Peptides against a protein of PDB entry 6TME. Designs and how they scored, part 181

Target 1, 324 residues: chain A of PDB entry 6TME
Amino acid sequence: NRLKRAYIALQAWKKAFYSDPFNTAANWVGPDVCSYKGVFCAPALDDPSVLVVAGIDLNHADIAGYLPPELGLLTDVALFHVNSNRFCGVIPKSLSKLTLMYEFDVSNNRFVGPFPTVALSWPSLKFLDIRYNDFEGKLPPEIFDKDLDAIFLNNNRFESTIPETIGKSTASVVTFAHNKFSGCIPKTIGQMKNLNEIVFIGNNLSGCLPNEIGSLNNVTVFDASSNGFVGSLPSTLSGLANVEQMDFSYNKFTGFVTDNICKLPKLSNFTFSYNFFNGEAQSCVPGSSQEKQFDDTSNCLQNRPNQKSAKECLPVVSRPVDCS
Target 2, 324 residues: chain A of PDB entry 6TME as posed
Amino acid sequence: NRLKRAYIALQAWKKAFYSDPFNTAANWVGPDVCSYKGVFCAPALDDPSVLVVAGIDLNHADIFGYLPPELGLLTDVALFHVNSNRFCGVIPKSLSKLTLMYEFDVSNNRFVGPFPTVALSWPSLKFLDIRYNDFEGKLPPEIFDKDLDAIFLNNNRFESTIPETIGKSTASVVTFAHNKFSGCIPKTIGQMKNLNEIVFIGNNLSGCLPNEIGSLNNVTVFDASSNGFVGSLPSTLSGLANVEQMDFSYNKFTGFVTDNICKLPKLSNFTFSYNFFNGEAQSCVPGSSQEKQFDDTSNCLQNRPNQKSAKECLPVVSRPVDCS

## One batch from the design tools (peptide; made by RFdiffusion4, then SolubleMPNN)

Design b2_p19_8_s3 (from b2_p19_8, 7 letters changed)
Fold by OpenDDE base, seed 2:
Structure b2_p19_8_s3 (fold): chain B 324 residues (1-324), chain A 19 residues (1-19)
Amino acid sequence: as target 1 above (324 residues)
Amino acid sequence: MEYSEEELKRLEEAREKFL
């Protein structure tokens, strides 16, 4: 009996709770699992006459505990949302049995260990949110081979380089922010066909920005702030026809910020502060437009306020990195 | 926490379309 298996799983999970401040599992008593708070039942896809547990929603329950292996008995679950709790430990490998998994949200918890590779085993997965945890190590390249709509990885402990397979991703939103990623942004980034938003904030990324960024025609948000990028901004950025928010602040960029970038048709905010730019077009000057907001603070610009000293600028500006 | 009516509807639609 499928509901009997679900009962075993849910009771095992209740026993794995260390704290339930809102008494979310208070009614998790008896065989009628479909009446449990946060448990959703629906007709089985293979037999409409059979009722199964199809979804879990424990979002914002502030539950402390862990995920026991018995959760693998919830084989009919397509939606698993447990964000904003205090769950710890690792994601059980037994979840590989949840072959109908469609949305998996474990964000804002205390999970540790490597990337949960069990997520790669789910053939129908469309949404993956593991942000605001303590996941560590390398990203599996295979994550970008999956047909995901969104990939949230920010605020973890991921290390090493961003896989070159990123270009295969069909996701509209990808976040890498606040990890320990290093190396260059892969040139394959320009192949991301459905990308709307990508965020690299607060990593240890370096090198020159790839020219292929300019191929991201659908991107509305591009944030590469707080990294170690060098060289000039690619001239191909003029191809970002739909970009609204662009941030390159807190890097080591040099060179001239051109009209072609600052006059992008959909551009609303462009922040390039805290770099070593030595020139900007008039269209890039803060206050030059009512429709666009610019920030050129703390660069090496002449006749602009709040710039770096000549002493700070000269060593960097005199030795520009050639990205060609 | 329990699903909202909208979330339940979304879940059912997702199951029908993709699962």
Scores: peptide ipSAE 0.017, ipTM 0.580, DockQ to the pose 0.165
Fold by OpenDDE base, seed 5:
Structure b2_p19_8_s3 (fold): chain B 324 residues (1-324), chain A 19 residues (1-19)
Amino acid sequence: as target 1 above (324 residues)
Amino acid sequence: MEYSEEELKRLEEAREKFL
């Protein structure tokens, strides 16, 4: 009996709640699990005459607790949304039994441990949101072998390099922001054929930007701010025909910001402040366009306001990094 | 708690994939 299994799972989960400020689980009583707040039932795929728990929505419930292994009994769940709670601990391996998992959102919680590899076991997963947690360690390369539409990893404790398998990703949105990723952006990034938005903000990434970024024809948002990138901006960035928001601020870039970059056809905001650029085209100057917004603050530019001192600039500008 | 129309649509799409 699938509903009986669901009952066991949900009662075990209720028991695992330490705090339920909004009394979300107050009606989680009795065998009629389909009446439970946040529980959604639908006909089973293999037998339309059987009603099963197909979705969980506990978003914004501020529930404190953990995910017990009995949740693995919810084998018919395709949507699991529990964001903006205070769930702690690890994602149970027993969730591997949820083979119909389609969207998994555990964002804005207090989960810890390594990347939840159980997510890799779900063959039909399309949406993965684990942002704003305390996940740590390496990102499994296999995550990018999944046919995901969106991958939200930001605001965690992930370390190590970004896997080269990133080029295999079919995701339109990928966030790495506010982790501890290090190393270079893989050259394979240019193979992300469906990419619209990618965010690297606030990591320990370094090295030169790969030329292959210019192959991201569909990207509308590219934010690499607050890292340790060096060298000149790749000339191939002129290929970003659809980029609207671009941010390279708070890095160690040098060289000249070219006209070809600043005149990108869809560019609305381009921030390259807090670097060591020693020149910019006239088209890059803030106020030069009514349609585009630029920020060149705190670089090594001549005849521009709010620039770094010669003392700060000279050691870096005189020793440009060769990215060739 | 009720699912949004968008969530229901996503659920339906998910179901159709497995049918």
Scores: peptide ipSAE 0.009, ipTM 0.524, DockQ to the pose 0.164
Fold by OpenDDE base, seed 4:
Structure b2_p19_8_s3 (fold): chain B 324 residues (1-324), chain A 19 residues (1-19)
Amino acid sequence: as target 1 above (324 residues)
Amino acid sequence: MEYSEEELKRLEEAREKFL
């Protein structure tokens, strides 16, 4: 019965293909769905004597089409990987029936519409990759209430602010890059106890960086480049004991880049170029360390090459934003 | 496994229940 449902689902999906350059679905014929290319069967969790469709892997198939609602019949699917295709439309709400969903990767497609809230209905979801699509609108706060290991949201059209619920996230990797997020980074960010990598690149984020960033003891990658952040770097950044890659470039930061930041023990690359910093410690100077790489280009630093003109600097430097 | 036309019809009917 379960394989019969799967057959209906998969045949409906095949019909929803506009283009299959690699003929991936060429063998999607007949009731033996377990033989279908990209379809993986396993014993059902509730009955090991029953074979069910447990996974879909159509990664890199370059398939054009859409996801039909009949995919909701794939109720035993735990792994759904369809990245690097040309699927369009919306994620069907019928996927709410896939209660075993563990990894959902629809990255690098042409999906549109709001955040696929159906992902919130999956109680066991650990991996969510919806990057490189055209998802838009607000990010549901509830996404961070889920026990996800990774949340990839980058390269979409998400707008509005980052939910304060971010602090509840147990994810080790979160990407916001290349969206339209605005507002401040929530102070609750410091509560992300498992965070290793967070990327904010290329949004409309603004305001001061919250001091609570310094509480991210496990973070190895922190990239806030290409935003509208202002003020000085928080002194609490000295708490980033494990940060290796840090990028604050292309913002509107002012003030002094301190020694305690540039001497972070695991710091490998620190880019703070294209800001309005008016001073830096000697330890921050490019070439000052063999093990660390710095970029201080296009700031308001004295006696450094490739800095902004006084005309560009004075209006900003003379009006420092107080983040205290 | 083989599916008859009748079975396919039944499956279609079932589809609506699962969606």
Scores: peptide ipSAE 0.027, ipTM 0.600, DockQ to the pose 0.020
Fold by OpenDDE base, seed 3:
Structure b2_p19_8_s3 (fold): chain B 324 residues (1-324), chain A 19 residues (1-19)
Amino acid sequence: as target 1 above (324 residues)
Amino acid sequence: MEYSEEELKRLEEAREKFL
C-alpha cells in the first residue's frame, strides 16, 4: 500500500515535468517505483519487512517543472534532494505529511513565495537547504526553534530583520548571504552554542556588531561583509578562539583594529577592507605574518597603500558612531 | 507486480481521499 501511494505521487510528479533533458524519469514506468532513477527504497522504520520510498535524489537533473501536491503521498521519505533543477512554483503544503523528513534540499531551483513554512512542521528535520531560489518575505522566527544542523538561506529574496530566536539555534552552519535582511544582528547570537560558520554577506544589515559575538567560541567562519555595519569592532571579538576566516569588508566600520583581534590564535584570513578604520595594530598589517593573511585595503589608514582619500574619510571618521 | 487500469483508478481515488 505504501509503495502504491508512492507510485501515484511519482507519476503525478512525472506529469508535472515540463522538461527532462537527461531523461531522468524515462524509466519511471510501472509500479516498481524502487527501480525508478533517483528513487531509493529502504525497509520501513515501523516494519522492516515492508519496503518504502525513503529517499529522492534528483540533484543536477536540470528538470523543469513543479512539485505537485501528490508528493504528500511520499510519507516515508526522509531524504529529499532535488537541487540544481528548474522546479518552479511553491513548496506544497501537502509535504507536511512527510513526517520523517530529515534532509530537505531544494536549492538551486526557481521556487517562489514566502518561506516554506511546511518545513517547520517536520519534527525530525536536521538539514534545510533552500538557497539559490526566489523565496521572499520574512524569515519565520520558528526556524531557529528547530533542531537543525545546517540552515542555508542564501541567495533568496528574504527581507526584514533576523529573528531574535537565532540564539536558540543549534545549527553549526547558517547562511543569510545575498538576501535583503535589514536591522541589527540580534544580541542573542552569542547563544548559538554549536555555531561553526555564519555568513551574512551581501545584505542590508546595519548598526553595531553586538558584543555577544565574542561568545561564539566554536565559530571558525564569521563573514559579515557587504552590509551597513557601523561603529568599532567589539573588543569581545578577542574571545573568538577558533575563528579561522573573518570578513568585515565593505561596511562602514570605524575605529582601530586591535592586536587582540589580529592575534587570534586560529585566525588564517582576516579581511577588513573597504571600511573607515583609521588605525590598525602592527599585527594587522598585511604581510606582517606568514601564517595569517590580512586585507586592509580602502580604509582610512595612514601610511598604507590603497586607502580612501582624506575627503572620503574625514566626514565619517570625524563622526564615529558610539556603540556603547 | 503489475497494476490493472482498474486498480490504478482505485488508487487515484484513494489519493484524493488521502490528500
Scores: peptide ipSAE 0.028, ipTM 0.599, DockQ to the pose 0.020

## One batch from the design tools (peptide; made by RFdiffusion4, then SolubleMPNN)

Design b2_p20_1_s1 (from b2_p20_1, 13 letters changed)
Fold by OpenDDE base, seed 3:
Structure b2_p20_1_s1 (fold): chain B 324 residues (1-324), chain A 20 residues (1-20)
Amino acid sequence: as target 1 above (324 residues)
Amino acid sequence: DRDAEAQARLQEILEELRAA
């Protein structure tokens, strides 16, 4: 039966623990898996008279070990939360059998290898958190074809370009931060109809910002700091009617920071420091507003404190990148 | 507590899955 399969899976997992500092699995004994710490049972969706393991939550257990293939026997699991542990290895492909997977959180572990493509096989997946691991390689374009509410990829070793399919994403929150992504932000980004927060911090992204960013009407947080972006800020950024937090710091932007950007109605914090901007509107000056915070530090602005030297500015400002 | 929170979230998820 289904609980028997769960027992086999959970016992295999217990055997795969190298360290259990809090003795989380100490009570993982006997066939009554529903009494196991961190194991949650519920009536099966296909038969309410049958009790099944529907959730695993071992968050913050500091468990060292790996995920054995027998976990594929947990076919009724819809919630899998094992963040803040020390699990290593790869995500087993046998998890493809968990067709009810809805929330998958393996963040803050020591997983390695390529993107866990098994996540793409889950038709009901809404939440994917794989941040703070050592996943590497290319991001599969298909990730954005899924109807996810949130995609957390930050603090991994992903490289290559951001897929053009990003525009198909229905996620409200997407994080790319602290990876090794390169290339340009796809123009299709403007098609992300439900996007509220997107973070690109600390990658190797470059090129001009696409004009299509201005189509992100629901965005409240846009952070592209610590990359290699060039050119002027798109004038279409004036369309970000709901942006509250905006950060373009630590790039290679040039040109003039306009009133249309700094006067965005919901803007609370706008950081454009550590670039090569050679001008800013009065509305962009730090201290010019009581409701807004600005940081223009380390640019090429005249009559502003803490700016780059002429020696640093001249080579860049004199050869601005034309994004047209 | 954490167990209660996990159980509550699971219940919400299962309701969503059932409604789909």
Scores: peptide ipSAE 0.706, ipTM 0.968, DockQ to the pose 0.967
Fold by OpenDDE base, seed 2:
Structure b2_p20_1_s1 (fold): chain B 324 residues (1-324), chain A 20 residues (1-20)
Amino acid sequence: as target 1 above (324 residues)
Amino acid sequence: DRDAEAQARLQEILEELRAA
């Protein structure tokens, strides 16, 4: 019975394919859905004597089509990987019936519409990858209430501010890159206890960096490049004991880049180019260390190559933003 | 290859769900 429902769902999906260049669904014929390419069966969790469709993996199939509502019949699916296809439309609300959903990867597709709130209905979700799509609108604050290991949102059309609930996230990796997020980074960011990597690249974020970033002692990658951040770098960044990659380039930062930041023990790469910094410690100078790589290009530094002109610097440097 | 990886990951997931 459960496999029969799966058959209905999968046949509806096949019908929703506009193009299948690699003939991935060529063998999607007949009731034996467990033999379908990209379909994985396993004993049901509630009854080991019953075989069910527990996983879908159609990664890199270049399939064009959409997700029909009949996919909601795949109630036993815990793994749904369909990245690197050309699926369009919206994520069906009927997927709320997939209560075992654990990993949901629809990245590198052509999905549109608002954030797929159906993902919030999955109690066991641990991995969410919706990057490289055309999702738009606001990010629901509830996303960070989920016990997710990873949240990939980059390369979409999300707007508005980053929710204050970000501090509740238990994710080790979070990407916001290449969206249209605006406003300040919430101060609650410092409460992210498991964070290893966070990327804000290429948004419309602004304001001062919150001091609370320094509380992210497990972070290894922090990239805030290509935004509109202003003010000085927080002195509390000296608390980033495990940061390896740090990028603040292409912002409007001012002030002095201190030893306490450049001497971070695990720091491998620190890029602060294309800002308006007017000073840096000797430890921040490119070439000063064999273990660390720095880039101070296009700032307002004295006695350094490839800096901005006085004409460009003076209007900004003379009017520093007070972040206190 | 890819199928083997997917199957292996699925098995891990199911074990986690069973333990929860």
Scores: peptide ipSAE 0.714, ipTM 0.969, DockQ to the pose 0.968
Fold by OpenDDE base, seed 1:
Structure b2_p20_1_s1 (fold): chain B 324 residues (1-324), chain A 20 residues (1-20)
Amino acid sequence: as target 1 above (324 residues)
Amino acid sequence: DRDAEAQARLQEILEELRAA
């Protein structure tokens, strides 16, 4: 009996709650699990005459607790949304039994440990949101081999390099922001055929931006701010025909910001402040366009306000990094 | 209504899974 298994799982989970401020699980009593708040039943895919627990949504319940291994008994769950709680511990490996998992959202919790590799075992997974937790360690390269639509990794403790397999990703949205990633952005990034938004904010990334970024024709948001990137902006960025939001601020970029970047047809905001750029095209000057917003603050530009001093600029500008 | 939204999304997901 699949509902009986669900009952066991849900009761184990209720027992694993340390605090339930909104009494979300108050009605989690008795065998009728389909009446439980936040529990959603549907006809089983393999047998429409059988009712199963197909979804869990406990978003914004502020529940403190952990995920017990008995959750692996919820084998029919395709939607698991438990964001904005205070769940702690690790994601149980027993969730590998949830072979229908399609959307997994555990964001805004207190989960710890390495990347939850159990997510790699879900063949139908399309949405993975583990942001705003305390996951740590290396990102498994296999994550980008999966046919995911969205991957949210931001605001964790991930470190090491970004896997080269990123180019295999079919995701439209990928966030790396506010982790401890280091190294260069892989050249394979240009192979992300469905990418719309990618965010690298606030990591320890370095090196030159790969020219292949210019191949991201569908990207609308590209944010690489607050890293350690060096060199000039690739001329191939002129290929970002659909980029609307672009941010390279708070890096160590040098060189000239060109017209072909600032005149991108869909560009609405371009921030390249807090770098060491020593020149910009007229089209890049803040106020030069009514449709576009630019920020060139704190660079090494001549005849512009709020720039770095010569003392700050000369050591960097005089030693340009060759990205060729 | 969050419950309604969750139910609706679940239905969409299940339809996608059936079609796959």
Scores: peptide ipSAE 0.733, ipTM 0.971, DockQ to the pose 0.960
Fold by OpenDDE base, seed 4:
Structure b2_p20_1_s1 (fold): chain B 324 residues (1-324), chain A 20 residues (1-20)
Amino acid sequence: as target 1 above (324 residues)
Amino acid sequence: DRDAEAQARLQEILEELRAA
């Protein structure tokens, strides 16, 4: 009996709650699991005459606890939303039994351990949100082999390099922000055919930006701020026909910010502050456009306010990194 | 209403899964 298994799972979970400030699980009593707060039932996909637990939504419940292995008994769950709680521990590997998992949102919790590889076992997964946790270690390259629509990894403790497989991703939104990723952005990034938004903010990424970024025709948001990127901005960035928000601030870029970049047709905000740029086109100057916002603060620009000192600029500007 | 939203989204998901 599938609902009986669900009952076992949900009761085990209730037992795993340390704190339930809003008494969300107060009505989690008895075998009628479909009446449980935050539990959603639907006809089973394999047998419409059978009612099963198909969704869990406990978002914003501020529940403290952990995810017990018995949750693996919820084999019919396609939607699992438990964001903005205080769940801790690891994601149980028993969740591999949830083969219908479509949206998995455990963001804004206190989960720890390596990347939850159980997510890789879900063949139908489209939405993965594990941001604002304490996941650590390497990002498995297989994550980008999955046909995901969105991947939120930001605000964790991930480290090492970004997998080359990123180019295989079909996701429209990918966030890497506020981790400990290092190395270069893979050249394969240009192969992300559905990418709309990608955020690298606040990592330890370095090297030159790959020219292949210019192939991201659908990208509307590109944020690579607060890293260690060097060299000039790729000339191919002129190909970002749909970019609206672009941020390269707080890096070690050098060279000239070109007219072709600043005049991108959909560009609304372009921040390249806190670098070592030694020149900019007139179209890049803040205030030069009514429809575009620019920030050129703290570069090595002549005749512009709030720039770095010669002492800071000369050692870097005189030794530009050749990315060619 | 969050419950209504969750239910609606679930319904959409299940429809997608059926179509696959």
Scores: peptide ipSAE 0.736, ipTM 0.971, DockQ to the pose 0.957

